Peptides against a protein of PDB entry 4HTP. Designs and how they scored, part 216

Target 1, 231 residues: chain A of PDB entry 4HTP
Amino acid sequence: SQTVASHVPFADLCSTLERIQKSKGRAEKIRHFREFLDSWRKFHDALHKNHKDVTDSFYPAMRLILPQLERERMAYGIKETMLAKLYIELLNLPRDGKDALKLLNYRTPTGTHGDAGDFAMIAYFVLKPRCLQKGSLTIQQVNDLLDSIASNNSAKRKDLIKKSLLQLITQSSALEQKWLIRMIIKDLKLGVSQQTIFSVFHNDAAELHNVTTDLEKVCRQLHDPSVGLSD

## One batch from the design tools (peptide; made by RFdiffusion4, then SolubleMPNN)

Design b2_p29_1_s1 (from b2_p29_1, 15 letters changed)
Fold by OpenDDE base, seed 3:
Structure b2_p29_1_s1 (fold): chain B 231 residues (1-231), chain A 29 residues (1-29)
Amino acid sequence: as target 1 above (231 residues)
Amino acid sequence: SEEEKEEKKELEELKKRFEELIEKALKEN
């Protein structure tokens, strides 16, 4: 069956996250998230107009927005150092060059941007002049690749992990990769709390999550903002 | 600002893509 996530570009999620991060006020952050969510729900209604009993929900996006709450997907086994080495190899960066050293020593501020310790931002600036301007991946495809990474990590299949990472990297813009890195490391730095995200999604979302700890269940059961837990 | 204009444009393009997806979905169903 068709899903909303199979049609929505990953770039659109990333641009929304970028707007949320750049927004200073809580109200503006909430507005950007709400607008994306509303668009998602409208598309869901259109896509599933003749199919009322669907399991499709906001879950594919929610698990990327709140990656620290992921329970279905196992650990990726990916750290910043691994990504640094991968980028150095993929981009053919001189090992003793400025950009390679920035990636490897991301915790030590060497640049003017003040992003010390934020590997994703350092990677972004290295990638920006070297990668695609626009990515081609949908949210579903990103999740499929992340599932592959987690599964292969569990199976200790390092070569297949690298293959999936390369697919993610080569089909993503610098901005998309910045956010992808943050999703993998499980730190989006949005400046908005988990509670706020849940509250915007549905009034009962935080409560249901506290009881079930199941993001998919939360997204599925509370897909309609007008239908509560007690209904 | 130029940055604000770019952000507005990106948001409008995002909305347009969703509108196109909705229109396509309604046509095919």
Scores: peptide ipSAE 0.512, ipTM 0.896, DockQ to the pose 0.885
Fold by OpenDDE base, seed 4:
Structure b2_p29_1_s1 (fold): chain B 231 residues (1-231), chain A 29 residues (1-29)
Amino acid sequence: as target 1 above (231 residues)
Amino acid sequence: SEEEKEEKKELEELKKRFEELIEKALKEN
């Protein structure tokens, strides 16, 4: 089935998130999110012009923006230490080298960037000179791979988890990986609250989520910003 | 700043990609 997420590059979501994070004011953060959302909705309308009853929604993006609210996908079983070891292996970093130590000791301030405790930022700087400049994954593909990781974690298939992670990593830029890491760890550090994200998405989104705790349902039922819960 | 210019450029490119997607979708439907 045709979905917006199958066409939108993951890089575009990441660039939006990057802009949101870098923005100092709440209003500017909101603007960047709204612009992406509006573009998404416009594309949805075009893509589904002749199909009124579609299940497609903003959910594929929303679940990456609010990963702490994920209920469909089970736990990844991935921590910073696992990712550190994976990157050291994949990038063939000397184990006693500066970059390997940065990844392993990410909680210890070692540099001028003040990124202590932010594994994703540390990883970004290690990856930037070593990774693709442009990723090739769509939002749908990222979600499919994350679904695979969660499923295989539940099944205790570590080899398949590694396979999916490698696919994510090898097809992503450093910036995309920074955000992917934050999505996996479930901390985006956007500087905007969940309530703000919901309020921008739809006026009734917070209420519906509070009742249902179902992010997909929120995205589907409130896809149209002009149609409320009582309608 | 150069960073601001790059960010603006990236935003414009993103917008363009969405526009292209929309145009394509409208032509195919």
Scores: peptide ipSAE 0.513, ipTM 0.897, DockQ to the pose 0.888
Fold by OpenDDE base, seed 2:
Structure b2_p29_1_s1 (fold): chain B 231 residues (1-231), chain A 29 residues (1-29)
Amino acid sequence: as target 1 above (231 residues)
Amino acid sequence: SEEEKEEKKELEELKKRFEELIEKALKEN
C-alpha cells in the first residue's frame, strides 16, 4: 500500500528539523513543524482520496521526531563510540588524524564551534566535505533500515547491522546524517518539548499518549486535527 | 542576510515538492 512516508524525502524532514533547531523563538519552531505537518496531511488526503480506512499516518515521521518514545522497534545497540569507529573506517580517516580524534573524543572541546558533547554536530563537520550534497532516501526507507538494524541487533548479527548502517550513510548527505545520528542516539536537541510537539500535532495527543504509550495509535486516531478523542 | 535568503529558498522548494506530490496524487486518482 502507498504511504506518505514512501514519497517524502528524508532530506525534507531533516531540513524542517534544521529550521526548527536554528529558530530561536518557540513560535517560529512551532511554525516550521506545523507547516511540515500540514503539508503532510494535505498530501495524505490527496494520496488516499479514493481509499477509506487506511492505516497510513504521520507515525513514520513522528517516531523519528520523538525517537525516545519508540516502543515498536527494538534497541539499536548503537552508541557514539560505535559510530565514530564506523565513520573512521568508512571514510578511511587516519586514526591519529584530527578528524578521527574529534569523533573519538567528541566530549572534549577540540574546535572553535563549541560542539563538545554533541557527536552529531562533530560528525556533521567531518562529513560535510566528504558526503553527498543530497540524499536519496525516503522517510519509509530510513525507517526500514532502522528496523533492520534493530532486528539484527536483537539477533546479534553485527555484520548485517553494519550493512544497514552503510546503506544509510552512503545514501545520505552530511546534514541528513547529523539528524539520523540524533535519531539513533535519541536526542534531537530541537529546543522544543515533547509536549509542544504533541500540542501542535493534536490537542488530545499528549493525553492519548500518556494513556496508551503507543505513538502509532496516537498518530492514527488523531490524524485529523479537527476530530477529537471524544468525537 | 544571504543565509536567510537561502533558508527561505529551501523552504519554498520544500513547499513546491509537496505541491507537486499532491498534484500527482490527485491526477492519478
Scores: peptide ipSAE 0.513, ipTM 0.895, DockQ to the pose 0.891
Fold by OpenDDE base, seed 1:
Structure b2_p29_1_s1 (fold): chain B 231 residues (1-231), chain A 29 residues (1-29)
Amino acid sequence: as target 1 above (231 residues)
Amino acid sequence: SEEEKEEKKELEELKKRFEELIEKALKEN
């Protein structure tokens, strides 16, 4: 069956996350998230018009927004050092060059932007002049590739992990890769709490998650903001 | 600023893409 995530570009999620991160106030951050969520729900209603028993929900996006709450997908086994090595190889960066050293020594405050310790931001600036301006992946495709990475990590298939990572990287803009890295590392740095994200999604979302620890169940059962847990 | 103008444009384009998806879904359904 068709899902909302199969139609929504990953770039559109990333641009929303970028706006949230850049926003100074809590209210503005909430507004950007709410607008994306409302658009998603409207498209869901249109896509599944007159269809009953639909299991499609905001889950494909929510699990990327709150990656620390992921319970379905196993560990990626990917750290910043692995990504640094991969980028150096893929971009054919001189190992003793400025950009390679920035990626490898991302914790050292050598940059003018104050991005010390944020590998994703350092990677972004290295990638920006070298990558596509626009990516081609949907949210579903990104999740499929991430599932593949997790599965192959469990199976200790390093070559297949690299293959899936290369597919993600080669089909993504620098901005999309910045956010993808943060999703893999499980730190989005949005400047809003998990509680705030849940509260905007549904009034009962935090409570249901505290009981079930199942993010998919939360997204499915509380898809309609007007229908509560007691209904 | 030019940056703010570009961000606004990107947001408008995102909204337009969702509207197009919705319109297509409604025509098919």
Scores: peptide ipSAE 0.513, ipTM 0.895, DockQ to the pose 0.847

Design b2_p29_1_s2 (from b2_p29_1, 14 letters changed)
Fold by OpenDDE base, seed 3:
Parts: sequence; C-alpha cells; structure tokens
Structure b2_p29_1_s2 (fold): chain B 231 residues (1-231), chain A 29 residues (1-29)
Amino acid sequence: as target 1 above (231 residues)
Amino acid sequence: EKEEEEEEKELKELQEFFEKKIKEAEEKN
C-alpha cells in the first residue's frame, strides 16, 4: 500500500531533527517539528484523498523521533563498539589511526569539539569527508532495514544484521548516519521532552499514550489534530 | 551566515519535495 513514509526521504527527517537540535529556544524547536508534521499531514491528505479507512499515519516518523517508546520492534543488539568496528572495516581505517581510535575510544576526550561520550557526533566527523552528500533512503526503507536488523538480532543472524547495516550506511550521508546512530541507540538529544513532541502532534497524544503505551495507536487515532479522543 | 544559508536551502528543498509530491498525488486522483 502507498504510504507517506514510502515517499518522504529520510534526509528530510534528519534535516528537521538537525534544525531542532541546533535551535536554542523551545519555541523554535517546536516550530521546526510542527512544520515537518504539517507538511506530512498535507501530503497524507493529498495522497489518500480518494481512499477511506487508511491505516497510514505519522507512526513511521514518530517511532524514529521517539525511539525509546518503540514497542513493536525488538532490540537491535547494536552498541557503539559494534558500530565503531563496522566503520573501521567499511571505511578501511588504519586500526592504529586517529579516526579508528576516536571511534573505539569515543568516551575519552580526544578532540576540540567536546563531543566526548556522543558516539554519533564522533562518527559524523569521521564520516563527513568519506560519505555521500545526500542519501537515497525513504523513511519506509529505513524502517524496513531497522525491522530486518531487529528480527535478525532475535534470530542471531549476525551476517544478515551486517548486511542491513551496510545498506543503511552506504545509502546515507554523514548527517543521516549521525541521526540513524542516535535512533538505534535510542537517544536523539533533541533538547525537547517527549511531552512537548506529543503536545505538538496532538493535544490528547500524551493521554492516549499514557493509557495505551502504543505509539502506532496514538498516531493513527489522533492523526487529525482537530479530532479529539472524546469525538 | 553559511550555516543559515544551508538551513534555508534544506528547508526549501523539503518544501519543494512536499509540494511536488502533493501535486503528483493530486494528478493521480
């Protein structure tokens, strides 16, 4: 079935997240999220104009924005040390080289950027001169690959996990990979609360999530910002 | 300045993408 997420580039979500992160004030952070959400809803309405009872919603994006609330997808089994080793292999980095050591020792301050302990930022700077400027993945394709990783982790298929990770990495910019890493680790560092994200999405979103703990249900039932829980 | 220009460019590209996709969806319906 045709979904909004099957069309929206993952790059556009990452750009929005980057703007939110860089914004100093709560109001500006909210604006960037609202603009993306409003564009998504407008596209949804156009895409589904002649279709009734669609199950399509903001869920494919929301589960990447609030990855700590993910309940459908099982654990990835991916840690920073695994990603570090994968990047060293993929980028053919000398093991004793500066960049390999930065990735492996990401918790130790090694540079001027103050990014100690943020593996995604360290990875970004290593990747920036080595990766594509623009990725090719849609939000749907990213979710499909993440589903594959989680499923194969459950099945203990390490080779297939590596394959899906390579597909994500090779088709993503350095910026997209920064955000992808944060989604996998489940820490986006946006500087906005979960409550703020829900309040921008829909006035009743926090309440419905507190009762159901089902992020897809929240996105589907509260797709229209004008239709409340009591309606 | 360069960072603001890059952010404005990225915002414009995002808007143009959605506008194009909305138009394509409207033409198919």
Scores: peptide ipSAE 0.257, ipTM 0.763, DockQ to the pose 0.854
Fold by OpenDDE base, seed 1:
Order: structure tokens, then C-alpha cells, then sequence
Structure b2_p29_1_s2 (fold): chain B 231 residues (1-231), chain A 29 residues (1-29)
């Protein structure tokens, strides 16, 4: 069956997340998230207009926005040091060069932008002059590749992990890779709380998540903002 | 200025994408 996530570009989610991060006020951050969510729901309604009992929901996007709440997907086994080494290899960076040293020593404040300790931001600036302007992956394809990474990590298949990471990297812009790194590390730095994200999604979302700890159930059961837990 | 203009352009492209996809879905159903 067709899903909303199979159509929505990953680039569009990343652009939304970038706007949320750059916004100064809570109200503006909420507005950008709400606009994306409302567009998603409208597309869902149009896509599934003649279909009853669909299981499609905002879950494919929500699990990328709140990656710390992931319970379905196993651990990636990926750290910043592994990504640094992969980028040095992939981009053929000189090992003793400025960019390689920035990636390896990402915790040391060597940058003019105050990005010390944020590996994703350091990676962004290294990637920006070297990567595609626009990626080609959908949200569904990103989730499929992340599922592959987690499964292969559990199976200790390091070669297949590298293959899936290379697919993500080579089909993504520098901006998309910044956000992808943050999703893998499970820290988006949006400047909004989990509670705020749930409150914008549905009034009962935080309560249902506290009881079930199941983000997919939250997204499916509370898909309609007008239908509560008691209904 | 240039960053704001790029952000506004990206927002417009996002909106146009969803509008197009909604219309395509409505025409098929």
C-alpha cells in the first residue's frame, strides 16, 4: 500500500527541521512544525480518501523527529568517530589536513562558528562544498536504510552497514546529512521539548506515550487531532 | 538577506510539493 512517507522527500523534512532550529521563539518553532504536520495530514486524507482501516500515519516522520523514543529499531552502533573516518575515506581528505582534523577532533573548539562538540555542524561545513545541492531520498527510503543499518549492526555485518551508510551519504545534500547524523546520534538540538512536539501533534499524545512507550501507537491512534483517547 | 531568501524559496518549494501531491491524489480517487 502507498504511504505518505513513500512520497515525501527527506529534503523537505530536513528543511523544516532547519527552520525550527533557526527560529528564535517557541511560537515560531511550533508554527514550522505545525505547518509540516498539517500538510502531511492533508496529503494522507487525499491519498487514503477511499480506503478504510489504513495503518499509515505520521510515524515515519515522528521517529526521525524524536529518535530518542525509538523502540522498534535496534541500536545503530554508530559513533561520531566512525562517521569521521568514513567521511575522510569517502571524500579522500588528507589525513593531516584541516578538514580531516576538524572531523576527528570535533570536540575541540577550533572553529569560528562555536560549533565545538556538534559533530553534525562540523560535518555540514566540510560537506557543503563537496555534496549534491538536493538529495533524492524519500522519508521511507531513509527509514529503510536506517532499518538495514540497525539489523546489520545486530548481526555484526560491518560491510553491509558501510554499504547502507554510503547510500545515505551519496544521495543526500550537506544539509540532509547534518540532520541524518543528528537522527543517528539521537540529538536533533531543535530547541523545543518532546512535550511541545507531542502537544502540537495531539493533546493526548504525551499521555498515551507515557503509558505505552510506543511511538507508532501514538501516531496511529491519535492520527486525527479531533479524536481523543476516550473516544 | 540571502539566507532568508533561500529559506523562503525552500518553504515555497515544500508547499508546492504538497499541493501538487494532494491534487494528484484527489484526481486519482
Amino acid sequence: as target 1 above (231 residues)
Amino acid sequence: EKEEEEEEKELKELQEFFEKKIKEAEEKN
Scores: peptide ipSAE 0.271, ipTM 0.773, DockQ to the pose 0.840
Fold by OpenDDE base, seed 4:
Structure b2_p29_1_s2 (fold): chain B 231 residues (1-231), chain A 29 residues (1-29)
Amino acid sequence: as target 1 above (231 residues)
Amino acid sequence: EKEEEEEEKELKELQEFFEKKIKEAEEKN
């Protein structure tokens, strides 16, 4: 069946997350999230107008926005050091060069940007002059590739992990890769709590999540903001 | 200023994408 996530570019989610991150006020952060969510729901309603009992929901996006709550997908087994080495290889960076050293020593305060310890930001600046301006991946395709990584990590298939990572990297902008890294590491640095995200999604979302710990159930059961848990 | 213009452009592109997709879905349904 068609899903909203199969149509929505991953770039659009990343741009939304970037706006949320850059926003100083809680109200502005909430606005950017709400605008994306409302657009998603409207598209869902249009896409599924003649279909009853669809399983499609905001879950494909929500699991990327709240990656620390992921329970369906197993561990990626990916660390910053692995990504650093992969980028050095893929971008053919001199190992003793400035950019390679920045990626490898991402925890060391180097330079004016204050990005010490944020591997995703360091990677962004290395990637920005070298990557495509726009990616080609949908949210569904990103999730499929992440599922592949997790599955292959469980199966100890390192070569297939590398293949899926290369697909993600080569089809993504520098900005998309910054957010993808943060999703993999499970730290988005949005400046909003999960409680705030749930409250914007649905009034009962936090309660249902606290009981079920199932993000997909939360997204499916509370898809309509006007329909509560007791309905 | 330039960053705000880029953010506004990205927001507009997002809105145009969803509007187009909604319209395409409505025309098929």
Scores: peptide ipSAE 0.257, ipTM 0.767, DockQ to the pose 0.861
Fold by OpenDDE base, seed 2:
Structure b2_p29_1_s2 (fold): chain B 231 residues (1-231), chain A 29 residues (1-29)
Amino acid sequence: as target 1 above (231 residues)
Amino acid sequence: EKEEEEEEKELKELQEFFEKKIKEAEEKN
């Protein structure tokens, strides 16, 4: 079945997240999230106009925006040190070079940007001159690759984990990879709370999540912002 | 200024994408 996530570029989610992060005020952060969500819902309505009882929802995007609430997908088994080594290999960076050392020693303040401890930002600056300007992945394809990583981690298939990571990296811009890293590490640094994200999505979203702990059920049952839990 | 112009351009591109996809969905129905 066709889903909204199978059409929406991952780049568009990343651009939205970048705007949210750069915005100083809570109101502006909320506006950028709301604009993306409203556009998603309008496209859902158009895509599914002649289809009743669809299971499609905002869940494919929401699980990337709130990756700490993921319960369906098992652990990736990926840490910053693994990603650093992978980038050094993939980009053929000199091991004693400044960029390799920045990735490996990401916790140590190196340089003027103050990005110490934010591996994703350090990776972004290393990737920016070396990667595609625009990625080709949809939100669905990103989730499929992340599912593959989690499944193969559970199965202890390290070679297949590397394969899926290479597919993500080679088909993504530097900006998309910055956000993908933050999704994998489960820290987006948006400057908005989980409660704020839920409140913008639906008034009853936080309550339903507290009861069910099921982010997919929250997104499906509360897809329409005008239909409450009591309805 | 340049960062704001880039952000406005990216916002327009996002809006145009969704508008195009909505229109394509409406034409197929």
Scores: peptide ipSAE 0.278, ipTM 0.773, DockQ to the pose 0.883

Design b2_p29_1_s3 (from b2_p29_1, 16 letters changed)
Fold by OpenDDE base, seed 5:
Parts: sequence; structure tokens; C-alpha cells
Structure b2_p29_1_s3 (fold): chain B 231 residues (1-231), chain A 29 residues (1-29)
Amino acid sequence: as target 1 above (231 residues)
Amino acid sequence: SEEEEKEEKELEELKAFFEKKIAEAEAKN
């Protein structure tokens, strides 16, 4: 089915997240999120102008922004060490080389960037000189690949997990991969709370989520910011 | 139809907006 997520580049979400992360103040962080959300809603209205009762919502993006609230998709079974090994293999990095050691020992300060303990940032710097400048994936395609990873993890199909990861990696920029890693690990480090994200999305979002624990329901029922929970 | 053409134009404008947003982000990186 035609969805907003099938049209929105994953790079756009990543750029928004990057802006949020780089912003110092809460107000500026909120502004960047609101701008993305408003654009999404406008696009939704345009895309579905002649279609009533669509199930499309902000959910495909929201589940990537708040990955710790994911309930539909099962666990990926992916850790930083697995990703490190995969990158070493994919990039043909010498195992005893500087970059391989950075990935494997990401918790140990190895340089001046102060990124110790943030695997995604370490990966970003390793990937930046080696990866595509622009990715080709939509938000929908990213979610489809993540669904595949989760499904194959449940089925213990390690080779298929690797295949889906390779598809994500080879079609993503270094920046997109940084954010993708954070989504998989379920820690975006945005510097804004879940409550703040919900409050910007809809006034009743936090309440509805607290009751239902269903992020998709929150996104669907509260798609229109002018329509309240009691309506 | 004129309505279909208008909808297509609106979608293209919105896509262009997202593309611009991506380009702006890439230029800052």
C-alpha cells in the first residue's frame, strides 16, 4: 500500500535526528522534530487526499525514533561486537589495524573525539571515508529490512540476518549507518525525553501510550493533532 | 484531470522539500 514512509528517504529522518542531537537547547531540539513531523503530516494529507480511513500514520518513523518502545518487531539479537566484526569483514579492514581495533574496543578511549562507549559514532568515523555519500533507502525499506532481521533472529537464521544487514549497510551513507546502529541498539542519544517527543506529537500521546503501550495505536489514533483522545 | 495534476504537483513539491532537507544536512556534515 502507498504510505508516507515509502516515499520519505531514510536520510531525511537521519538528518533530522542529527540536527536534534547537535542542538543544544530543548526548544531547538523540539523545533527540528516538529518541522519533520509537520512535513510528514502535510505529506500524508497530500498523499491520502482522496482516501478516507487509511491506516497510514507516523508509526514507521516513530518506531525508529523511539526504538525502545518497539513491541511489534521482536529482538534483533544484534550487539556492537557483531556489528564490529561485520564491518571488519565488509570493509576488509586489517584485524590488527587501527580501525578494526577502534570498532572492537569501542568502549576504550582510542582518540581525541571523546566518543568512547558510543559504537555508532566510532563506526561513523570509520565509515565516513569508505561509504556512499547518500543512501538510497526509504523509511519503509529500512523497516522492512529490520523486520527481516528480527524474524530471522527468531528463526535462528544467522546467514539471512547477515544478508539483511549487508543490504542496510551497502545502501546507506555513514551518517545513516550511525543512526541505524543506534536504532538497532535502541539508544538514539537525542538529548530529549520520550515524554517530550510525545508532547510534540500530540498532547494526549503520553497518556494513551501509558495505557496501551502500543506505539502504533498512539500514532494512528492521535494522527490529527487537533483531535483529542476523548473525541 | 486537473485534480490529479494538482495532487501530483503537491506531492512533487513535498518530495522536493524533503530532498532539500537532505541536501542541507549533507552540506553540514
Scores: peptide ipSAE 0.182, ipTM 0.635, DockQ to the pose 0.036
Fold by OpenDDE base, seed 2:
Structure b2_p29_1_s3 (fold): chain B 231 residues (1-231), chain A 29 residues (1-29)
Amino acid sequence: as target 1 above (231 residues)
Amino acid sequence: SEEEEKEEKELEELKAFFEKKIAEAEAKN
């Protein structure tokens, strides 16, 4: 069955997240999230106009926006050091070179950007001059690859984990990779709380999540902002 | 700024994408 996530580019989610992060005011951050969500809901309504009881929802995007609430997908088993080594290999960076050392020593302030401790930002600056300007992955494809990583981590299939990571990296822009790293590490640094995201999504979302701890159920049951939990 | 112009362009591209996809979905139904 067709889903909204199978059509929406991952790049568009990343651009939205970038706008949210760069916005200083809470109101602007909320506006950018709301605009993306409203567009998603409108597309859902158009896509499923003649279909009743669809299971499609905002969940594929929400689980990437709130990765700390992920309960369906098992742990990735990926650390910053693994990603650093992978980038050094993939980009053919000299191991003793400036960029390789930045990735490996991401916690040490080595640069003018003040990004010490933020591996995703360090990676972004290394990737920016070397990667494609636009990625080709949909939100669904990103989730499929992340599912593969988690499944293979549980199965201790390290080679297959590397394969899926390479697919993500080679088909993504530097900006998309910045956000993908943050999703994997489960720290987006958006500057908005979980409560704020839920409140924008639906008035009852925080309550339903508090009871169920199931992000998919929250997205499915509260897909329509006009239909409450008591209805 | 160049960064603001880029952000505006990306927002316009996102809107155009959704508008196109909505129109395509409506034409198939």
Scores: peptide ipSAE 0.199, ipTM 0.719, DockQ to the pose 0.852
Fold by OpenDDE base, seed 4:
Structure b2_p29_1_s3 (fold): chain B 231 residues (1-231), chain A 29 residues (1-29)
Amino acid sequence: as target 1 above (231 residues)
Amino acid sequence: SEEEEKEEKELEELKAFFEKKIAEAEAKN
């Protein structure tokens, strides 16, 4: 079955997240999220206009925006040190070079940008001059690859984990990789709370999530912003 | 049908919208 996520580029989500992060005011952050969500809902309505009882929802995007609430996937088993080593290998960075050392020592303030402790930002600056300008992955494809990583981590299939990571990396821009890293590490640094994201999504979203702890259920049941829990 | 053609056009317009937003974001970076 066709889903909105199978059509929406991952780059669009990352662009939205970047706008949210760069925005200083809460109102502006909310606006950017709302615009993306509204576009998603409009696309959903168009895609499913003649289809009843669809299970499609904002869940594929929401689980990437709120990765700390992910419950469907098992642990990725990926840490910053693993990613650092992978990037050094993939980009053929000199091991004693400045960029390799930045990735490995990401917690130590060595850079001019003040990004100490934020591996994703450090990676971004290393990747920016070396990666594609535009990625090719959809949100669905990103989720499929992340599912593969989690499954293979549970199965202790390290080679398959690496394969899926390489697919993600090689098909993503530096900006997309920054956000992908943050999704994997489960820290987006958007500057908005979970409650704010839920409140923009649906008035009853926070309540339903507090009761069910099921993000997919929240997204599916509260897909229509005009239909509440009591309806 | 005319209805199917309309729906297909709406889907294309929505896709183009997302593509445009991506391009605009890339141009600002």
Scores: peptide ipSAE 0.130, ipTM 0.663, DockQ to the pose 0.035
Fold by OpenDDE base, seed 3:
Structure b2_p29_1_s3 (fold): chain B 231 residues (1-231), chain A 29 residues (1-29)
Amino acid sequence: as target 1 above (231 residues)
Amino acid sequence: SEEEEKEEKELEELKAFFEKKIAEAEAKN
């Protein structure tokens, strides 16, 4: 079925998240999120103009923005140490080299950028000179690959997990990979609460989520910002 | 600043993408 997420580049979500993270004030953070959301809703309305009762919603993006609230997808089984080893292999980094050691010892302050403990930022700087400038994945494709990773983790198919990770990595820019890592680790460091994200999405979103704990249901039922829970 | 210009360009590209996609969707209906 045709979805908004099948069209929207993952890069555009990442750029939005980057703007949100860099913004100092709550109001600016909210503005960037609202602009992306409004554009998404407008595209949804155009895409589905002749189709009523579609299941398409903001859910594909929302589950990446609030990955800690993911309930449909099982655990990835991926940690920073696994990603470090994968990047060392993929990028053919010398094992005793500076970049390999930065990735492996990401918790130790290296004095370069103050990014100690933030694996995604450390990875970003290693990847920046080595990766594509622009990725090719849509939000749907990213979610499909993440679904594959979670499913294969449950099935203990390590080979297929690696395959899906390589597909994500090789088709993503350094910036996109920074955000992808944060999505996998389930910590975006946006500087805004989930309550703020919900409040911008819909006035009743936090309440519905508190009752249902179903992020997809929240996105579908409250797709229209003008239609409340009582309607 | 160079960073502000980059952010503005990225925002313009995002808007242009959605505008194009909306137009494509409207043309198919």
Scores: peptide ipSAE 0.221, ipTM 0.736, DockQ to the pose 0.860

